# Peptides against a protein of PDB entry 3KDP: the designs that were tried, part 129

Target 1, 230 residues: chain A of PDB entry 3KDP
Amino acid sequence: PFLIFIIANIPLPLGTVTILCIDLGTDMVPAISLAYEQAESDIMKRQPRNPKTDKLVNEQLISMAYGQIGMIQALGGFFTYFVILAENGFLPIHLLGLRVNWDDRWINDVEDSYGQQWTYEQRKIVEFTCHTPFFVTIVVVQWADLVICKTRRNSVFQQGMKNKILIFGLFEETALAAFLSYCPGMGVALRMYPLKPTWWFCAFPYSLLIFVYDEVRKLIIRRRPGGWVE

## One batch from the design tools (peptide; made by RFdiffusion4, then SolubleMPNN)

Design b2_p20_3_s4 (from b2_p20_3, 17 letters changed)
Fold by OpenDDE base, seed 1:
Structure b2_p20_3_s4 (fold): chain B 230 residues (1-230), chain A 20 residues (1-20)
Amino acid sequence: as target 1 above (230 residues)
Amino acid sequence: DEIEELKKKLEEEIEKLRKA
């Protein structure tokens, strides 16, 4: 997300507070939960790794976890971002290079795609309005992501949801998302303005996409062990 | 307090990246 922000010079789609909430509030508990996750049945049957040939973290895992899944998450967040800005008069193409003027508090006549002038305060409200749905999008996508992280090869339907800590983590991050989205004062305190309930559903296609992607990936792994997708 | 410090640090890092 930040790379696009920097390269395209668009208004900030994801605030620093939101990132901290993801790291500390959303990712930490699930990460701990995964440390106590019951081993996958196929992993349990795995022979000890050859330390000379087997890497603890292979390039495939890195590519999938931080590349592909991360990109899908980012796309989901940016989708909501662009939709909200477009609804407020800022078309995606108009956002390119706008950051400098957007962040300048002395410029109070930034024009949208329709020629409407926006004050600094108005722009910041719109920006902060994007932070919440971006965060919520990440949380919703993480529902699928955390579930898929339970297994390397087995389907979620095969492994099940037995880790109480992971389940707790899912509830915790969802509760946090709801709290940050709807609790009064969050706009001032955390730069996260209230989210319309309808925006929660904007993330669901991407959550589903990740789920489908992972199930397909796992299916391929089961059918073709040792493939580049493993 | 720790969150505020982390927030500040992150903002500084982001600002550095913006200037790079």
Scores: peptide ipSAE 0.006, ipTM 0.279, DockQ to the pose 0.023
Fold by OpenDDE base, seed 2:
Structure b2_p20_3_s4 (fold): chain B 230 residues (1-230), chain A 20 residues (1-20)
Amino acid sequence: as target 1 above (230 residues)
Amino acid sequence: DEIEELKKKLEEEIEKLRKA
């Protein structure tokens, strides 16, 4: 997200404090949950595979899968960002290169895609309005990520939600998202303005996409053991 | 105030990274 922000010179989609909240608050508990769940699943299923080659291949495949999921998460966040800005008159194409003028306090006549002029204060309100939905989108997409990471090969429907740590992680990240979104003062403290409840649903297609992707991946792994998808 | 100062510093660092 940050790299795209720099390269495209668009208004900041996600504040730095919000990024820290994701990395340290939202990602950490899920990561711990996943570590425990992987340990349980690996203990139960590992036939003694050749520990050197299979570990390296498995680590590479896991890293690729996480990289892909992370990319989908970022896409979900950006989608939400662009939707909000488009609803406020800024089409995605118009945002390219706009950051210089967007962040300039002395320019109070930045035009949107429809010729409406925006003051600096108005622009910052819209920008900060995007931060919270972006964060919430990441959290909602992470729900799917946590659910899919339960098993390497089994469908979520087969294993169910038996991991109490995972359930706790889902609850914690959701509670954190709600707290950051609706607690008074977060707009000033974190540059995260309150989120309309309807925006929680913007992430659902991406959560579904991750879920479908993982179920398909797992299906392929079950049908073709030892394939490149593992 | 301290949070605002930290934010400002972080924004400055981001801007430095952007110019690099």
Scores: peptide ipSAE 0.006, ipTM 0.277, DockQ to the pose 0.020
Fold by OpenDDE base, seed 5:
Structure b2_p20_3_s4 (fold): chain B 230 residues (1-230), chain A 20 residues (1-20)
Amino acid sequence: as target 1 above (230 residues)
Amino acid sequence: DEIEELKKKLEEEIEKLRKA
């Protein structure tokens, strides 16, 4: 997300506080929960043919899969960001290169895509309004990610939601997201202005996409054991 | 960790630029 911000020179879509909340608040408990997840029956049954090469391949494939999921997660966040800015009069094309003028406190007449002038304060309110839904989008997408990470080969429908710690982690991150999004004073303290509840649904298509992607991946692995997708 | 440190440094620089 931050690299795209630099390359496109758009207004900042995600603040430091939100990033810290993701890294420390939302990822830690789920990661611990996954450590306690029951090993897939297949992991225990499949003796590595070559312990050195097969472990390396599996680690690389896991890293690539998580990288792809992270990309989908970022896309979901940016989608929500662009939709909110567009709703406020800033079309995505107009945002390209706008950062310099956007962040300049001495420029109080930045025009939107429709010729409306925005003061620095108004622009920052809109920017900080985008930080919240970006964070929320990440959390909602993480729901799918955490659920799919329970298994490498088995469908979520086969494995089920057996890990109570994982379920607790999902509630914790959701509660944190709700707190940061709707608690009074978060706009000033954390630069996260309140979000309309309807914006939570902007992430759902991406969560579904991740879920479908992983289920298809797992299906391929089950049908073609030893394929490059493993 | 390095990315977080870089983000923190960059935000500190951005904040310094905003205060300047």
Scores: peptide ipSAE 0.007, ipTM 0.279, DockQ to the pose 0.023; fails the geometry check
Fold by OpenDDE base, seed 3:
Structure b2_p20_3_s4 (fold): chain B 230 residues (1-230), chain A 20 residues (1-20)
Amino acid sequence: as target 1 above (230 residues)
Amino acid sequence: DEIEELKKKLEEEIEKLRKA
């Protein structure tokens, strides 16, 4: 998110402190939980692999799959960002290159896509209004991501939710998201204004998309063992 | 206190990046 902010010169979609909260608060516990996930039932039944040939191919395929999931997560966040800005009069095309004028305190007549002039303070309110739902969107999408990462080829329905640490991680990240979204003072402290509860549901389509994507991927792997999708 | 210091550092870095 921050890289896109710099490269595209758009208003900041997610604060650096918030990104840190994601890394430390939402990703760490789940990552640990995945390390302690029970081996997939079929992995234990597999014959010994050739360490030289199978490792490189497998690492590339896994990296590609996680890269795709990460892309879907980013798209979900940016979708929420663009929707909020569009609802406030800033269409996505108009945001390109706007950062310089957006962040300038001396420019109080930045025009939106409809010709309305925005003061610096008004712009910052809209910017900070985007931070919270972007963060929440990432967290909600991570629910799906964390669940699907438990297995490589088995369906989530087949493997189940046996890892108690993973479940704890899901609750922890959700609790953190709720805290950051609704605790008084977070708007000042983290530049995350309170989120309307309805925006939590805006991310659900993307979570569903990740679930569907992974289930389809796993289905393909089961039907075509050794395929490029693995 | 460490969190506040980290926050301050991050804010400074953000400000540097905004000026670049």
Scores: peptide ipSAE 0.005, ipTM 0.255, DockQ to the pose 0.025

Design b2_p20_4_s1 (from b2_p20_4, 16 letters changed)
Fold by OpenDDE base, seed 1:
Structure b2_p20_4_s1 (fold): chain B 230 residues (1-230), chain A 20 residues (1-20)
Amino acid sequence: as target 1 above (230 residues)
Amino acid sequence: VEEVLEEAKKLLELGRKLRE
C-alpha cells in the first residue's frame, strides 16, 4: 500500500496506527499461535532433502507465495479505499497526484471529481474514514491468510482447525477490529472513524481469493511434488 | 506525509521482524 501511496501520490490509505495495530495486534498473536501449530503430517514424514539446493528453492518459493498473498491483501485494502473515496466523490484517477493538495491545511477548496470543494477538515475525515475499513479489510483477509499458513501442503479441510490458540488469535484480531471500528473515541484517539458494518463484506472476495489461491497452490504441490510452486 | 510514511515503513519492518 505504501508503494502505491508514494508512486501515485494519493491520500494516505492506511495510517501508522492501523499498521501498528495490524503488526502488533492482529499478526503477533496469530504468529505465535502458528509457532505452536502441530507439524504438518507430510512435512514430518518427508526425508531431509538436499539442504544446498532444496532450501534455496523453498525459501524463494515461500517468499514468492507470501509476496503474492501480500499483493492480494494490498489489493483488497486499496479496493476498499478507492470505493470509499469514490463514494465521497473522489474517483481513483482524480486521486493521482492529489496528496500534496490533500495534505495542505491551507487549501480548503480541493475539488472532487464532481467539482465539490472540500475543506482540509473534511478531507481528513474522509481519509481517516478510509483507515478503519482498510484495517478491517486486512483483518478479514488475514483470516484466510492465517488459515492457509497452518499448512504448506495439506488443504485446510485436511488439517482442520486444531490449534485453539490460532482460533483465539482470529477471534482476538476480529474483536480488535470491531473495537477499533465501533468504540467511541477511536476516531479521535486512533484516527479510525466508525465503519459501516457493510464494509466488512468488501474484504470477503479477497479473503476468498487468497483461500482459493492457496488451495489451488497446495493442490498443485500435492499433485506435482517438487514443482516450482512448492 | 513523508514522516508518516517513514514511520509506517519502520512499523512494517518491525512487524515483519516480529512475524519471523
Scores: peptide ipSAE 0.007, ipTM 0.283, DockQ to the pose 0.033
Fold by OpenDDE base, seed 2:
Structure b2_p20_4_s1 (fold): chain B 230 residues (1-230), chain A 20 residues (1-20)
Amino acid sequence: as target 1 above (230 residues)
Amino acid sequence: VEEVLEEAKKLLELGRKLRE
């Protein structure tokens, strides 16, 4: 997200502190919870393959899968960011290259896509209004990620929700999102302004997309073992 | 944690330089 901010020269979509909250607060507990997930029965029945080649292949496959999921998460966050800014008069095309003027506190007449002038204070309020829903979007998408990571081949419906630690992780990240979104002082401390409850639903299409994508992927793997889709 | 913080600092510094 921050790389796109730099490359596209758009207003900051996600603050550094918020990034740290995602990486250390939101991602860490779920990652630990996944370590305690029950192994898929078919994986456990497999004979140990060549440790050198299989470890490398598994690391590559895991890296690719997490990389793809991370990209979808980022896209979901940016979608929410662009929707909020568009609702406030800043269309995505207009945001390109706007960063320099946006961040300049001495420019108080930055025009939106409709010719309305925005003061520095007004712009920063809108910017910080984007931080919270971006974070919440990531959390909501992570719900799907955690659920799909339970198994490599089996459907979520087949594996079930047996891992209590995983369930705890889902509640923990949700509670953290609620805390950061609604606790007094978060706007000052973390530059995360309060979020309207309706914005929680903005990420749901992406969570559903990830879920459907993974279920289809797993279905293909089950029908075509050893395919490139693994 | 240290790695994340270091990368964050680098990105912030890069952002600062690009704004000047």
Scores: peptide ipSAE 0.007, ipTM 0.260, DockQ to the pose 0.018
Fold by OpenDDE base, seed 3:
Structure b2_p20_4_s1 (fold): chain B 230 residues (1-230), chain A 20 residues (1-20)
Amino acid sequence: as target 1 above (230 residues)
Amino acid sequence: VEEVLEEAKKLLELGRKLRE
């Protein structure tokens, strides 16, 4: 999904530092929390797995499911990116191939979709304005991702929120997102300009989509064991 | 998700190098 930055030559949607903050700051504690998640209530009731047949099938199915979730997550981030740029006069089609001129500090007359000229400084302000909400979008989508990763088969409503470490992870990543979004100096240090509070809600449809998708997937697995949806 | 993010990081780093 992030290949679109390189292939389409669009303005940078998310800085490298912000990606590092996601990997090291927001994903680490949640990932550790999953190691402490209680076994699914049905695991002990399952027959022993055949190591020869079940390994290959399960790895492919898990890889596919996580791949799909990752794609939805990336789409959520890019959606937020395109919305912000569109609100500032840059329609998605106009962004294609624009990076070269966008990043050239000597070009101060880059036109938006409406013919307005943008200086280099103005363009960079808009670019950095996209970084924060993109990051926050990833965090909000990760809420759903973390919750759904608690189980492979059982609904979240069946398993419940018993893992205190997971709950702590959700608060930690949210607190980090708030800190990076609103702490003075983050615009200079991380190229993350302050986020309007309303942009936190931009990711909610995608978070909900992931949640619903996984619940439906799990429901299908429960009704049709051994299906391709696992 | 972590694997996707790691790949994304590599791509962004590549993008950074291309901008220098």
Scores: peptide ipSAE 0.008, ipTM 0.278, DockQ to the pose 0.021
Fold by OpenDDE base, seed 5:
Structure b2_p20_4_s1 (fold): chain B 230 residues (1-230), chain A 20 residues (1-20)
Amino acid sequence: as target 1 above (230 residues)
Amino acid sequence: VEEVLEEAKKLLELGRKLRE
């Protein structure tokens, strides 16, 4: 997200505090939960792998898969960001290069895509209004990510939701997201303004996309063992 | 997590320098 912020020179889509909350708050318990996930039924039945070559290939493939999932997560967040700004009068094209004027506290007449002038305070309110939905979008997408990560090859439908710690992690992430979004004072303390409940649904298509993508990937792996997707 | 935190700190510092 920050790289796109620098390259596109757009208003800040996600605050540092929200990033820290994702990394330290939402990802820790899910990561621990995966350590307690039941091993795939076929892992122990696989032929002995060459420990040097097959381990390296598997690590690379896992890294690529996580990289792709991370990109889809970022896209989901940016989609939410652009939708919110568009609803407030700033079309995506207009945001390109706008950061310099946007962040200048002495400029109180920044025009939106419709010619409306925005004060510095108004702009910052809109910016901070984007931070919370971006965060929530990431959390919602992480639901799918966490669910798909419990297996490498088997479908989620085959493995089931047996890990109670994983389920607890999902609720913790959701509770944290709700707390940060709606608790009084979060706007001042964390620059996270309250979110309309409708914005929780903005991430659902991306969550579904990740889920479908991973299920298709796993299906290909099952049908073509030893393929390039493994 | 530490790597992400370090990158986030670097990015924050970069953002601060760019604002200056």
Scores: peptide ipSAE 0.008, ipTM 0.270, DockQ to the pose 0.018

Design b2_p20_4_s2 (from b2_p20_4, 15 letters changed)
Fold by OpenDDE base, seed 1:
Structure b2_p20_4_s2 (fold): chain B 230 residues (1-230), chain A 20 residues (1-20)
Amino acid sequence: as target 1 above (230 residues)
Amino acid sequence: VEEVLKEAKKLLEEGRRLLE
């Protein structure tokens, strides 16, 4: 998200506070929970065939998988961001290069795609309105990420939800997302304005996409052990 | 921004404590 913000010079889609909330609130507890996840039965039974070559291949594939998942997460967040801004009159193409004028407090006549002029305060409200749903989108997508991270090879349907700590982590991040989205004062304190409940559903297609992607990946791994997808 | 970050961290920690 930050890279696109820099490259495209668009208004900031995800604030620093939301990034910290993701890192500290939504990623940390789940990461700890995954450390306590029971090792996948197939991982534990597989002796490393060739520690040198298999490790390198596995590290590369894991890196690629996480990279792909991260890209899907980013796409989900940006989708929500662009939808919100479009609903407020800023079409995606109009956002390109707009950051300089957007962030200039002395410019109070920034025009949207329809010629409406926006004050600095109004623009910042819209910007901060994007932060919350972006965060929520990441949380919803992370539901899928956490579930898929439980296993390397087995389907989620096979492994099930045995880790109570992971389940707790899912509830924690969801509760945190709800708290940050709806608790009074969060707009002022964290620059996260209240989110319409309907925006929670905007992330669901991407969560499903990640889930399907990983299930397909795992299916391929199960059918073709030692393939490039592993 | 740093103050907001500190407050955010505190709120997150408090939220965690409430959930614990």
Scores: peptide ipSAE 0.008, ipTM 0.303, DockQ to the pose 0.065; fails the geometry check
Fold by OpenDDE base, seed 2:
Structure b2_p20_4_s2 (fold): chain B 230 residues (1-230), chain A 20 residues (1-20)
Amino acid sequence: as target 1 above (230 residues)
Amino acid sequence: VEEVLKEAKKLLEEGRRLLE
């Protein structure tokens, strides 16, 4: 997200505090919860064919899969960001290169896509309005991530929801998202302004996409064992 | 959950101070 911010010179979609919320608040507890997930019975039965090569291949494949999921998460966040800005008069094309003027506190007449002038204060309110829903979008997408990470080959329906720690992680990140979104003072303290409850649903298509993607991936793995899709 | 939220808020505030 930060790289896209620099490359595209758009208004900051995700603040530093929001990044900390993701990395230290949202990702840490779920990651710990995943460490206690039950291993797939088929993985436990498989002896490593070649410990050196199989480990490397597995690490690469896992890295690719998580990289792809991370990209989908980022796309979901940016989608939410662009929708909010578009609803406030800033179309995506207009945001390109706007950062310099956007962040300049001495420019109080930045025009939106419809010719309306925005003061620095108004622009920052809109920017900070994007931070919270971006974070919430990541959390909602992470629900799917946590669920799909339970297994490598089996469907989530086959594995079930047996890990109480994982379930706790899902509730914890959701509670954190709700707290940061609605607790008084978060706008001042964390630059995360209150979120309309309807924005929680903005991420659902992406969560569904990740879920479908992973189920299809796992189906392919089951049909073609040892394929590159693992 | 309340304790976790409290700790998270504290950590975020500390992080914010370091990044400003």
Scores: peptide ipSAE 0.006, ipTM 0.288, DockQ to the pose 0.063
Fold by OpenDDE base, seed 4:
Structure b2_p20_4_s2 (fold): chain B 230 residues (1-230), chain A 20 residues (1-20)
Amino acid sequence: as target 1 above (230 residues)
Amino acid sequence: VEEVLKEAKKLLEEGRRLLE
């Protein structure tokens, strides 16, 4: 989000506080939970052909998969961001290059895509309104990510939800998201304004997409062992 | 990565304590 903010000069999609909440609050417990995940039955029983080369290849493939999932998460967050701003009169094309005027306190007549003028205070309210939905979108996408990451080859339906720590992590990040979204004073303290309940569902298509993609990937791996998709 | 995760967990716990 921050890189796109710099490159495209758009209004800040995700605040520093929300970034910290993602990095420290939502990513840590799930990541730890994966370390305690029970060994996948097919991976642990499969003897490596070459322990040195196969380990390195697997680490690279895992890193690539996480990178791809991270990109999908970012796309989901940006989708939510653009939808919110569009609903408030700012179309995506209009946001390009707008940051300089957007962040200027002395400019109180920034026009949206429909010619409506926005004061600095109004612009900051709508900017901060994007922070919470972006955060929630990341959390919802992480549900699918964490569930699929518990296994490498087996389907979630085959492996099941055995890791209680993972389940706890999912509830913790959801509870944190709910707390930050609906607790009084969070808008003032953390610049995270209350979220409409409907925005929780905005990320669901992306979560489903990730889930389906990974299940298809795993299905291909099972049908064609040793393929490039592994 | 495990060390980073441990440190981050410590920071999270400290942060939680500060918020409480």
Scores: peptide ipSAE 0.000, ipTM 0.252, DockQ to the pose 0.033; fails the geometry check
Fold by OpenDDE base, seed 3:
Structure b2_p20_4_s2 (fold): chain B 230 residues (1-230), chain A 20 residues (1-20)
Amino acid sequence: as target 1 above (230 residues)
Amino acid sequence: VEEVLKEAKKLLEEGRRLLE
């Protein structure tokens, strides 16, 4: 998010503090939970790996899969960001290069896509209004990401939800998201203005997309072992 | 994690005081 902010010179989609909350608050417990995930039911049925050939191939395939999931996750966040700004009169094309004027306190006549002038204070309200939904979108997408990371080959329906620590991680990140979104003072402290409850659902299509994508990927792997999709 | 968040909040408050 910050990289795109710098490259495209758009208004800041996600604050540094919110990024920190994602990395330390929402990702840590889920990541630890994966270490306690039970082995896949088919691991002991697999032939021993050839350390010379299988290691390199598997690393590339895993990197590609996680890279794709990460891209979908980022797209989900930016989608929410662009929707909110568009609803407030700023179309995506208009945001390109706008940062310099957007962040200037002395410019109080920044025009939106419809010619409406926005004061500095109004612009910052809209910017901070984007932070919370972006954060929540990431959390909702992470639900799917965490669930699909339980296995490499087996469907979630085959592996099940037996890891209590993983379940706890899902609740923890959701509770943190709710706390940061609705606790009084978060707008001032974290630059995260209160989220309309409807925005929680904005991420659901992307969460579903990741889930379906991974299930299809795993299905292909099961049907065609040794394919490029691993 | 909670301690890190508290520390981050404290740093933000200090930053705000410096900007006032």
Scores: peptide ipSAE 0.006, ipTM 0.271, DockQ to the pose 0.026

